Peptides against a protein of PDB entry 3B8E. Designs and how they scored, part 58

Target 1, 230 residues: chain A of PDB entry 3B8E
Amino acid sequence: PFLIFIIANIPLPLGTVTILCIDLGTDMVPAISLAYEQAESDIMKRQPRNPKTDKLVNEQLISMAYGQIGMIQALGGFFTYFVILAENGFLPIHLLGLRVNWDDRWINDVEDSYGQQWTYEQRKIVEFTCHTPFFVTIVVVQWADLVICKTRRNSVFQQGMKNKILIFGLFEETALAAFLSYCPGMGVALRMYPLKPTWWFCAFPYSLLIFVYDEVRKLIIRRRPGGWVE

## One batch from the design tools (peptide; aimed at target 1 K164 F171 A175)

Design b2_p27_3_s2 (made by RFdiffusion4, then SolubleMPNN; from b2_p27_3, 25 letters changed)
Fold by OpenDDE base, seed 1:
Structure b2_p27_3_s2 (fold): chain B 230 residues (1-230), chain A 27 residues (1-27)
Amino acid sequence: as target 1 above (230 residues)
Amino acid sequence: SEERRKIYEEALRKLEEARKKIEEYLK
């Protein structure tokens, strides 16, 4: 997200506070929950492997998977960002290169795509209004991520949600998102203004995408053990 | 349950600490 912000010179879609909330609030509990992951039955049935080579391969595969998931998360966040800004009159194309003027406090007549002038304060409000949905989008996508990370090969339908800590993580992330989104004072304290409840659904397609992608991946793995997709 | 509570409390604490640091930076 930050790289896109720098490269495209768009208004900041995700503030530092929001990033920290993600790192500390949404990633920590999931990471801990994964430590208590129940072993997959298929993994337990595997013959002993070379610990050096197989560990490296596994780490590489996990790293790649997380990288891909992270990209999808970012895309989801940016999608929500662009939708919100578009609803406020800023089309994506118009946002390109707008950052300099956007962040300039002395410019109070930044025009949107329809010629409406925006004061600095108004711009910051809409910017901060984007921070929250971006965060929420990541959380919603993380729902799928957490669920799929519980298994490597087994479908969620096969493995089930038996990890109580994982379930707790899902609720915690959701509660945190709700808290940050709707608790009074968060706009001032964290620059995360409240969002319409409908914005929660903006992330659902991406969450579903991750879920479907993973299920398909796992299906392929089950059908072709030892394949490159594993 | 206790472990989950501890994890939650730790997460909240870290978040609060981060918030405070950011607030200090922004002032």
Scores: peptide ipSAE 0.000, ipTM 0.219, DockQ to the pose 0.032
OpenDDE base, seeds 2, 3, 4, 5: peptide ipSAE 0.000, 0.000, 0.000, 0.000; ipTM 0.193, 0.184, 0.176, 0.233

Design b2_p27_3_s3 (made by RFdiffusion4, then SolubleMPNN; from b2_p27_3, 25 letters changed)
Fold by OpenDDE base, seed 1:
Structure b2_p27_3_s3 (fold): chain B 230 residues (1-230), chain A 27 residues (1-27)
Amino acid sequence: as target 1 above (230 residues)
Amino acid sequence: SEERKKIYEEALKKLEEARKKIEEYLK
């Protein structure tokens, strides 16, 4: 997200404090939960080949998969960001290169795509309004991520949801998202203004996309062992 | 265009009100 912010010179979609909240509060518990997930049954049944080379290949494949999921996650966040800004008069194309003027507190007449002038304070409000839904989008997408990460080859339906700790992690993550989104004072403290409940659904297509992506990937792996998708 | 402006202004007003409520809560 930060790289896109720098490259595109768009208003900051996610604040540093929010990022810290994700890292410390959102990602940690799910990660621990995943550590307690049962090993995939087929992994233990596979005959070991070369442990060193296989480990390297597996690490690369895992890294690639997580990278792809992360990209989809980021796309979901940015989609929500652009939708909110568009609803407030800033079309995506207009946001390109706007950061310099956007962040300048001395410019109080920044025009949106429809010729409306925005004060610095108004711009910051709408910017901070994007932080909450971006965060929520990340959480919702992580639901799918956590579920699919249970297995490498088997579908979620085949492996099942057995880890109660993982379920607790999902609950905790969601509760944290709700707390940060709706608790009074979070707008001032964390620059996360209250979010309409409808925006929770904005991430669902991307959550579904990740789910479908992973299922398709796993299906391909099962049908074509040793492929580049593995 | 004018209708959109009104919608956006109303939305902005709501956001500002939300901000004020948060600030009031913190005082």
Scores: peptide ipSAE 0.017, ipTM 0.382, DockQ to the pose 0.026
OpenDDE base, seeds 2, 3, 4, 5: peptide ipSAE 0.000, 0.000, 0.000, 0.017; ipTM 0.204, 0.203, 0.183, 0.333; seeds 2, 3 fail the geometry check

Design b2_p27_3_s4 (made by RFdiffusion4, then SolubleMPNN; from b2_p27_3, 25 letters changed)
Fold by OpenDDE base, seed 3:
Order: C-alpha cells, then sequence, then structure tokens
Structure b2_p27_3_s4 (fold): chain B 230 residues (1-230), chain A 27 residues (1-27)
C-alpha cells in the first residue's frame, strides 16, 4: 500500500496507525504460528535432520506465501480505496499526481473529476473515510486465510494450536477494526470515520479470489507433488 | 467535535449527491 502511494503520488489510502496495526497484527500472528510449528515439529522429529536447512526452507516458503497473500490483501484495500474516492467524484486517473495539491492546506479549490471544488478539510475527511474501509478490507481478506489454513489437510493435531492462535489473532484484528470503525471519538483521535456495513461486503470478492487462488495452488501441488509451489 | 460532525455530514451529503449523479449518468 505504501509503495503505490509513493509511486502514484495519490492521497494516502491508509493511515499510519492502521499501517502499524496491519504490520503488527499480520506479521506477529504468522511469526507466533511459525514459532509454535517449529516447536511442535522439533518434538515430533525424533531424528535430527539438519535443523538449520529445513528451518530456512520452511521460513522462506512461509514468508513467500504470506508475502503473496499480503499483496492480494493490499490490492483489495486499494480497490476499496479507489471505489470510495470514485463515489466521491475522484476517478483513479484524476488521483494520479494529485497528492501535492491534496495535502496543501492553502489550496481550497481542488477540483474532482466532475468539476466540484473540494476544500482542504473536505479532502482530508474523504481521505480518512478511506482508511477504515481499507483496514476492514484487509481484515475480511484475512478471514479467507483462516479458511485456507483450516482446509490444509496436514495433521489435525499440529493445526489445532495454530488455528487457535490464528483465530485469536483474526478475532483481535476484527475487534480492533470494529472498535476503530464504530467507537465514538476515533474519527478525531485516529482519523478513522465510521463505515456503513455495505463496505464490509466489498472485500468478499477478494476473499473469494484468495480462496480460489489457494485451491488452485493446492490442486497444482496435488497434481505435481514436489513442485516449486510447495 | 460538533464542527467535525457537521463537516462529516456535509461530506456524506456530497457523497450521496455524487452517487446520485453517477447513477444518473450510468442510467
Amino acid sequence: as target 1 above (230 residues)
Amino acid sequence: SEEAERIREEALEKLREARKKIEEALA
């Protein structure tokens, strides 16, 4: 999200607090799950395989999987961002390069795609209106990751603890999203305005896309055991 | 807080008007 913001010079789609919440939430839960997986695998592996090489390969595979999922999550968030701005009169093409004028407090006549003038305050409100839906979209897409993890037919016992930690992490993120979205005063304190429930549904197509992607990946792995996708 | 709520309501009204214009343009 931050890279596209810099490259496209668009208004900030995600606040610093929400970025921190995503980074802390989405990186810590996988790291904890990995730590438990390694601890459980070390208990089950009676024979000392070379623990350094197997650990490195597993960390790389997990890092790549989470990296790909993170990219799809970011795309979902940006889609929601562009939809909200388009509904407010700012088409995606018009947003390119607009950041300089958008962030200027002295320019109160920034025109949208339909010739409507927006004050600095109005622009910042619409920008902050995008922060919460972007975060919510990421959280809803992460629910698909939970479903994907549940459908992985590896040993039910090893998945049990990981699933509890993952469920707890997703519950915390969802509770945080609900708190930031609907708690009075959060709009002033964190620049996150309340969302209509309809915006939660905008993320579902992306959750479905991730689910389809993972099922296709699993099908490829099943058809080619030992391929590069494992 | 009251000014922020007024600005929010005005922004929501502008959003509703913009949405109506988009719906009219697509129809």
Scores: peptide ipSAE 0.018, ipTM 0.406, DockQ to the pose 0.020
OpenDDE base, seeds 1, 2, 4, 5: peptide ipSAE 0.000, 0.000, 0.000, 0.000; ipTM 0.195, 0.233, 0.212, 0.228

Design b2_p27_4 (made by RFdiffusion4)
Pose (drawn by RFdiffusion4):
Structure b2_p27_4 (pose): chain A 230 residues (1-230), chain P 27 residues (1-27)
Amino acid sequence: as target 1 above (230 residues)
Amino acid sequence: SSVHFFVFFVSLVLFFISVFFVIYFLF
């Protein structure tokens, strides 16, 4: 959101105060719950881990995330940001450009008249809007994320999805999001109500991508002992 | 406005249901 905000100087898809809603806020309970997760095998049947090699935060870890599911989770939120505008004057292949505030009215695009009070709006189909969706879009995938980061070798099936806390930590997250996106007014610090009709589900298309993917490879992992590149 | 409140209160109920089931399964 901040990176592409510079390369193609488009409107800021995600705010800073908006980022401190994933960390010390929404994803919180989910990860804590990840811990309550149980065994995945008879571990008391393997030499002790050699602290010289198999680190905690391996780098394959980074690959399988910081550059793989952080991306297909990236596109999903970097998609809703578009159709959050298209239904307001989004430039499907346009827009790529600054958007002053002291401008107050003078300019708009794609057949419109945006600015003052609609400048609070020219930056409101984004501020109290686009951001907040690019937010619920996050959580949206954090589901398939939280349900894939529950094993590194077993399918959600071979390991029943019964982490009571996590299952009942999901609503415990999703609800925070909506109870926060429709907060009777805590929209001053955060953003405004994203149209329950669609503004939510739009990110859900991608979540199904995440899931099946890591779900597949795990088979490639199992159907192949010392699986190749994966 | 009714829809907004509905969503707000449904989300709140669902949150407390989750909290309840978490406390229930911890004890």

Design b2_p27_4_s1 (made by RFdiffusion4, then SolubleMPNN; from b2_p27_4, 23 letters changed)
Fold by OpenDDE base, seed 1:
Structure b2_p27_4_s1 (fold): chain B 230 residues (1-230), chain A 27 residues (1-27)
Amino acid sequence: as target 1 above (230 residues)
Amino acid sequence: DEERREVYEEALELLEKARKLIKEYLE
């Protein structure tokens, strides 16, 4: 997200504090929960032909998969960001290159796509209004990520949701998102203004996309063992 | 199972501490 912010020179979609909240609040506990997930029986019983080479290949494949998932997460966040700004009169094309004027407190007449003028304070409010739903979007997408990461080859439907710690991790992540989104004072303290409940659903298509992507990937792996998709 | 719970609880405590620190820093 930050790279796109720099490259596109758009208003900041996700604040530093929000990033820290993601790292500390949404990634750490779920990651720990996954560490205690039941190992996939077929993976653990499989003896590598060459431990060094096979490990390296597997690590590369895992890294690629996580990279792709992370990209989908970012796309989901940006989708939410653009939708919110569009609803407030800023179309995506108009946002390109707008950051300089957006962040200038001495410019109080920045025009949106419809000619409406926005004061600095108003712009910052709408910017901070994007932080919360971006964060929530990441959390919702992470639900799918956590669920699919339980196994490499087995479908979610085959493996099931047996890890109670993972379930609690999902709950905690969601509770944190709700707290940051709705607790009074978070707008001032964390620059995360309250979110309309309907925005929680904005991320669902992307969660579904990740889920479908992983299921298809796993299906391919099952049908073609030893493929590059593994 | 007990060890797993302990690790989870420790993680939650760390998260709470982190949230508190962030809040205090930003106020």
Scores: peptide ipSAE 0.000, ipTM 0.220, DockQ to the pose 0.032
OpenDDE base, seeds 2, 3, 4, 5: peptide ipSAE 0.000, 0.000, 0.000, 0.000; ipTM 0.214, 0.228, 0.219, 0.204

Design b2_p27_4_s2 (made by RFdiffusion4, then SolubleMPNN; from b2_p27_4, 22 letters changed)
Fold by OpenDDE base, seed 5:
Structure b2_p27_4_s2 (fold): chain B 230 residues (1-230), chain A 27 residues (1-27)
Amino acid sequence: as target 1 above (230 residues)
Amino acid sequence: EREREEVYEEALRLLEEARRERERFLA
């Protein structure tokens, strides 16, 4: 998000507080769950394979998977961001290069895509309105990530949702997202304005995409062990 | 902090008004 903010010179889609909430609140439980599942899977696979090569392959697989999931998460967040700004009069093309004028408190006549003038305060409200749904989008996408992380090679449908830590993570992330989105004062304290419940559904296609992608990846790995996808 | 909250609430109202005006313009 921050790199795209710099490159495209768009209004900031994700605030520092939301980044902190993601890092400390939403990413920690997934990371712990993954660490436990990796340890369990490595313990169960204790057939005498070459431990150095298998660790390297596993680290590469994990790194690639997380990189790809992270890209889909970012795409989902930006999609939600662009939809909200478009609903408020700022089409995606108009946002390119707008940051300089957007962040200038002395410019109170920034025009949207329809010629409507926006004060600095109005612009900041709509910007902060984007922070919450961006965060929520990440959480909703992380649901899929958490579910897929439980299995390295097997389908989620084969292993089921037996990991209590994973289930707890899903509820924790959802509860945190709901709290940050709807608790009074979050707009002032965290610059996260209340989210319309409909915006929770905006991320679902991306969650589904991650799920489908991972299932396809796992299917390929199962059919072609040692292939280019590993 | 209260002054900030009041300013944000006012800005939110103005944003909603502006949005309604935009909707009227596009209709």
Scores: peptide ipSAE 0.014, ipTM 0.338, DockQ to the pose 0.019
OpenDDE base, seeds 1, 2, 3, 4: peptide ipSAE 0.000, 0.000, 0.000, 0.000; ipTM 0.207, 0.173, 0.167, 0.179; seed 3 fails the geometry check

Design b2_p27_4_s3 (made by RFdiffusion4, then SolubleMPNN; from b2_p27_4, 23 letters changed)
Fold by OpenDDE base, seed 1:
Structure b2_p27_4_s3 (fold): chain B 230 residues (1-230), chain A 27 residues (1-27)
Amino acid sequence: as target 1 above (230 residues)
Amino acid sequence: DEERERVYQEALELLEEARKKIEEYLK
């Protein structure tokens, strides 16, 4: 998210505190879930044909999968960000390079895509309005990630959702998202305004995309064992 | 639907309060 922010010079989609909350709160549960899955896979004495190479391959696969999933998560967040700003009159093209003027408190006549002038305060309100939906989008996308991470090779449909840790993780992330989104003090403390319930659904297409991507990946791995996708 | 509307209204109220506080802070 920060890389796109720097490259595109767009208004800040997420505050530093919200990013820290994502890193510490939402990423921890997936990491724990993966650690447990790895531990279970290690306890399953599959005689690694070559423990060192198999471990390295698995680590590379996990790293690539996380990198790709993280990219999709970021895209989902930015999509939500752009939709919110577009609904408030700022089209994506207009946002490019706007940061300098956006963050300048002395400029109170920044025009949106429709010629409406926005004061500094109004712009900051809109900016902070994006923080909560972005965060919620990440959480909803992480639901798919957690479900995907439950099974390395098997389809989610084959193993089912019997993992209590996964369910707990989903609950924790959702509860955190709800707390940050709807706690009265969070608007001021974390610059996260309350989210309209409709925005929870904006992330669903991306969650579905991640789910489909992983299922397709797993299907390819199952059909072509030892392929480059492994 | 009623619960959803209630949550929506509460969210709007909280948003308005947050906006007021931010406006006060920016001033």
Scores: peptide ipSAE 0.017, ipTM 0.341, DockQ to the pose 0.030
OpenDDE base, seeds 2, 3, 4, 5: peptide ipSAE 0.000, 0.000, 0.000, 0.000; ipTM 0.189, 0.212, 0.220, 0.185; seeds 2, 3 fail the geometry check

Design b2_p27_4_s4 (made by RFdiffusion4, then SolubleMPNN; from b2_p27_4, 24 letters changed)
Fold by OpenDDE base, seed 1:
Structure b2_p27_4_s4 (fold): chain B 230 residues (1-230), chain A 27 residues (1-27)
Amino acid sequence: as target 1 above (230 residues)
Amino acid sequence: EKERKEVYEEAKKLLEKARKLIKEYLE
């Protein structure tokens, strides 16, 4: 997200504090929960032919998968960001390069895509309005990520939701998202203004996309053992 | 399993520290 912010020179979609909340609040508990997930029986029973080489290959494949999932998460967040700004009169194309004027407090007449002038304060409100739904989007997408990461090869439907710690992790990150989204004072403290409940659903297509992607991937792996997709 | 427990305990400590920092920041 931050790289796109720098490259596109758009208004900041996600604040530093919000990023920290993601990293510390939403990622750690899930990671801990996964540590207690039962190892996929098929992986653990396979004696590695070459422990060093096979481990390296597996680590590379895992890193690639996480990289792809992370990219989908970021896309989901940015989608939500662009939708919110578009609803407030800022079309995506108009946002490109707008950051300089956007962050200048002395410019109180920044025009949106429809010629409406925005004061600095108004711009910051809409910017901070984007932080919360971006965060929530990441959390909702992480639901899918956590669920699919339970196994490498087995379908989510086959493995089930037996890990109580994982369920707790999902609950915790959701509760944190709700707290940050709706607790009074978060707009001032964390630059996360209250979110309309409907925005929680904005992330669902991306969560579904991750599920579908992973299920398809796993299906391919099951049908073609030893393929590059594994 | 021992290694997983160690990672878990370390992660738990980090989480607690993070929560404390967040709480302090929010106060």
Scores: peptide ipSAE 0.000, ipTM 0.158, DockQ to the pose 0.027
OpenDDE base, seeds 2, 3, 4, 5: peptide ipSAE 0.000, 0.000, 0.000, 0.000; ipTM 0.152, 0.167, 0.170, 0.158

Design b2_p27_5 (made by RFdiffusion4)
Pose (drawn by RFdiffusion4):
Structure b2_p27_5 (pose): chain A 230 residues (1-230), chain P 27 residues (1-27)
Amino acid sequence: as target 1 above (230 residues)
Amino acid sequence: SSSTSFIIVFVVFILFVISFIILFFLL
């Protein structure tokens, strides 16, 4: 959101105060819950891990996330940001350009008249809007994320999805999001109510992408002992 | 719109409590 905000100087898809809602807020309980996760095999049947090699934060870890499910989770939120505007004057292939504030009215685009008080608005279909969706879009995929980061070998089936806390940590999260996106007023610090009708589900298309993917490879992993590239 | 928002808030909060209760019973 901040990176592409520079390359193609478009409107800031995600705010900073908006980022401290994934860390010390929403994703919190989910990951804590990940811990209550149980065995995945008879571990008391394997030499001790050699602390010289199989680190905790392996770098394959980074690949399988920082450059793989951080992306298809990236596109999903970097999509909703668009159709959060298209239904307000989004430039499907336009917009790519600064948006002053002291401008106050004077300019707009794609058949419109945006600015002052609609400048609080020219930055409101984004501020109290786009951001907040690019937020719920996050959590949206954090589901399929939280349900895939529950094994590195077994399918959600071969390992019943019964991490009581985590299952009941999901609504524990999703709810925070909405109870926060429709906060009777905590929209001053955060953003404004994203139209329940669609503004939510729009990110859900991608979550199904995440899931099946890591769900597949795990088979490639199992169907193949020392699985090749994967 | 404001009423719909309040309903959503209430429903979400109620479900949030119910989720805790269910979780406590299961634990």

Design b2_p27_5_s1 (made by RFdiffusion4, then SolubleMPNN; from b2_p27_5, 21 letters changed)
Fold by OpenDDE base, seed 1:
Structure b2_p27_5_s1 (fold): chain B 230 residues (1-230), chain A 27 residues (1-27)
Amino acid sequence: as target 1 above (230 residues)
Amino acid sequence: EEEEREKIVEEVKKKLEEARKKLEELL
């Protein structure tokens, strides 16, 4: 997200506080759940034939999978950001290079894509309105990630939702997202304004995309054991 | 179509300002 922000010079889609809430609140429970699943899977795994090579290959595969999932999460967040700004009159093309004028407190006549002028305060409200949906989008996409990570080789449909820790993590993330989105004072304290219920649906296509991507990946791995996608 | 878009954007601005005021009243 931050790299796209720098490259595109767009208004900040995610505030520092929101980033901290993601890193500390949403990433911790998934990491714990994955650590438990790894520990459980490692207890059940027969001794690797070659612990050094098999560990390195597995670490590379995990790293690539997490990197790809992280990219899809970022795309989902940016999609939600662009939808919200478009609903407020700022089309994605108009946002390119707008940051300098957007962040300038002395410019109170920044025009949107329809020629409407926006004061600095109005622009900052719209910017902060994007923070909560961006955060919620990440959480909803993380639901898919958590469910996917549960099954390294099997379809999610084959193993089911048996991990109580995973389910607890999903509830905790959702509760945190709801708290940050709807608790009074979060707009001032965290720059997270209340989320419209409709914006929750912006994340679902990307959550579905992650599911489809992982199922296709697993299908390819099953059909071509030892291929480059492993 | 442009006038309708301007009206929608003005309505959204107004709703955002009202939401901000409500938040300020709650704080």
Scores: peptide ipSAE 0.006, ipTM 0.278, DockQ to the pose 0.025
OpenDDE base, seeds 2, 3, 4, 5: peptide ipSAE 0.000, 0.000, 0.000, 0.000; ipTM 0.235, 0.251, 0.244, 0.228; seed 4 fails the geometry check

Design b2_p27_5_s2 (made by RFdiffusion4, then SolubleMPNN; from b2_p27_5, 21 letters changed)
Fold by OpenDDE base, seed 5:
Structure b2_p27_5_s2 (fold): chain B 230 residues (1-230), chain A 27 residues (1-27)
Amino acid sequence: as target 1 above (230 residues)
Amino acid sequence: LEEERKEIVEEVEEKLKKAREELEKLL
């Protein structure tokens, strides 16, 4: 998020406080759940044929998979951000380079894509309106991440949702997202304004994409054991 | 389409105004 904010000079899609809520609040229990699930899954049971070379390859492949998932997650967040801004009159192309004028409190006549002028306060309300749905999008995509990371090789449908810690993690992150999104005063305290319940569904295509990606990856691994996708 | 866009913008502006007023009450 922050890199795109710098490169594209767009309005801030996600606040620092929101990032901290993700990293410390929503990711911690899920990460613990994944660590336990990795111990339960056959991930650790297959002794590498060659401990030195196969361990390095496996660590690289895991790192690549997490990197790709994280990229899809970020794309989901940005999609939600662009949809909200478009609904408020700011088309994606108009946001490019707009940050300088957007963040300037002395400019009260920033035009949207339709020629409407926005005051600084109005712009900041719209910006903060994006923070909550971006956060919720991350949480919804993390549901898929948690589910897919449960197994390295087996389909999610084959392994099932047996890890109680994972289920608890899904509940906790969802409850936190709901609290931050709908609790009175969060707009002032955290700059997270309430969102319509429909915004929870905005991330579902990306959650599905992650799920499909992982199922395809696992299918390839099962069909071609020892392939480059393992 | 332009009229519909104008109506959407006006509706958004009204919602933003309300949100601002609520924020001002909470500050």
Scores: peptide ipSAE 0.006, ipTM 0.296, DockQ to the pose 0.023
OpenDDE base, seeds 1, 2, 3, 4: peptide ipSAE 0.005, 0.000, 0.000, 0.000; ipTM 0.282, 0.181, 0.182, 0.193; seed 1 fails the geometry check

Design b2_p27_5_s3 (made by RFdiffusion4, then SolubleMPNN; from b2_p27_5, 20 letters changed)
Fold by OpenDDE base, seed 3:
Structure b2_p27_5_s3 (fold): chain B 230 residues (1-230), chain A 27 residues (1-27)
Amino acid sequence: as target 1 above (230 residues)
Amino acid sequence: LKEEQEKIVEEVKKLLEEARKELEELL
């Protein structure tokens, strides 16, 4: 999200605090799952396989999987962002390069795609209105990751432990999303305005896309064990 | 506002760490 904000010079789609909350929440669940998988692998790998090479391969596979999932999450968030801004009169093409004027407090006549003038305060309200749906979109997309991880044929023990960790992590993220979206004062403190319930459903197509993508990936892995997709 | 945001982030980090510990105790 932040990279596209810098490259495209668009209004800020997601607050820095919410980005940090997502990064911390989304990185902790993998880190915990990795720590347990390493601990369990160290218990099961009593035989002297070179632990450095196997750890490196597993870390690379996990990093690639999370990198791909993170990109799809970001795309889903940006789609929601562009839809909200378009509904408020700002078409995606008009947002390119608009950041400088958008963030200028002295410019109170920034025109939208339809020639309507927006004050600084009005622009910031619209910007902050995008932060909550962007965050919720990421959380809903992460639900698909839970289903993906649950359907991976790992050992019943590893799958059970990972499933509990993932369920807890997703519950925490969902509780955090609900708290940030509906708690009074969060609009001022975190620049997240209350979310319309309809925006929760906007993320479901992306969750489905991730699910389909992973099922296709699993199907390819099953057909070609040891291929590049592993 | 930035200081309050940093405090909230720190509080969330603490809650996450506590939740992690509770999860480690449950596993």
Scores: peptide ipSAE 0.005, ipTM 0.233, DockQ to the pose 0.167
OpenDDE base, seeds 1, 2, 4, 5: peptide ipSAE 0.000, 0.000, 0.000, 0.000; ipTM 0.230, 0.213, 0.219, 0.222

Design b2_p27_5_s4 (made by RFdiffusion4, then SolubleMPNN; from b2_p27_5, 20 letters changed)
Fold by OpenDDE base, seed 1:
Structure b2_p27_5_s4 (fold): chain B 230 residues (1-230), chain A 27 residues (1-27)
Amino acid sequence: as target 1 above (230 residues)
Amino acid sequence: EEEEARKIVEEVKKLLEKAREELKKLL
């Protein structure tokens, strides 16, 4: 998210406080939950042919896969961001390079894609309106991520959801997202304004994409052991 | 099998795009 912000010079889709809420509030408990997940039956029983080389290759490939998932997650957040801004009159193409004028307190006539002028205060309200849906999008996508990270090779349907701690982590993350989204004063304290319930569903396609992507990846790994996908 | 997997991923991407379009209509 931050890299795209720098490259595109768009209004900031996610504030520092919101980032901290993700890192400390939403990511930590799920990460702990994953640490208690039962090892995949084949991982613990199958010794690598060469512990040094096979470990390095496997770690690199896992890292790349999770990096791709993270990229899809970020794309989901940005999609939500662009939809909200477009709904408010700022088309994605118009946002390119707008950051400088957007953040200037002395410019109160920034035009949207339809020629409507926006004051600094109005622009900041719209910007902060994006923070909560972006955050919620991240949380919803993390549901799929947490579920798929449980296994490396086996389908989620095969391994099952046996870890009650993981389930608790999903509920805790969701409860935190709901609290931050709807609790009075969050707009002032965290610059997270309440969102419409419909925004929760904006992330579902991306969660599904991640899920299908990972299932397909795992299917390839199972069918072609030692292939390029491992 | 890899080709089939790629096709599935591509189909899912198309479905996501359709879902995005439908979402835009609701907004």
Scores: peptide ipSAE 0.000, ipTM 0.188, DockQ to the pose 0.017
OpenDDE base, seeds 2, 3, 4, 5: peptide ipSAE 0.000, 0.000, 0.000, 0.000; ipTM 0.255, 0.266, 0.299, 0.248

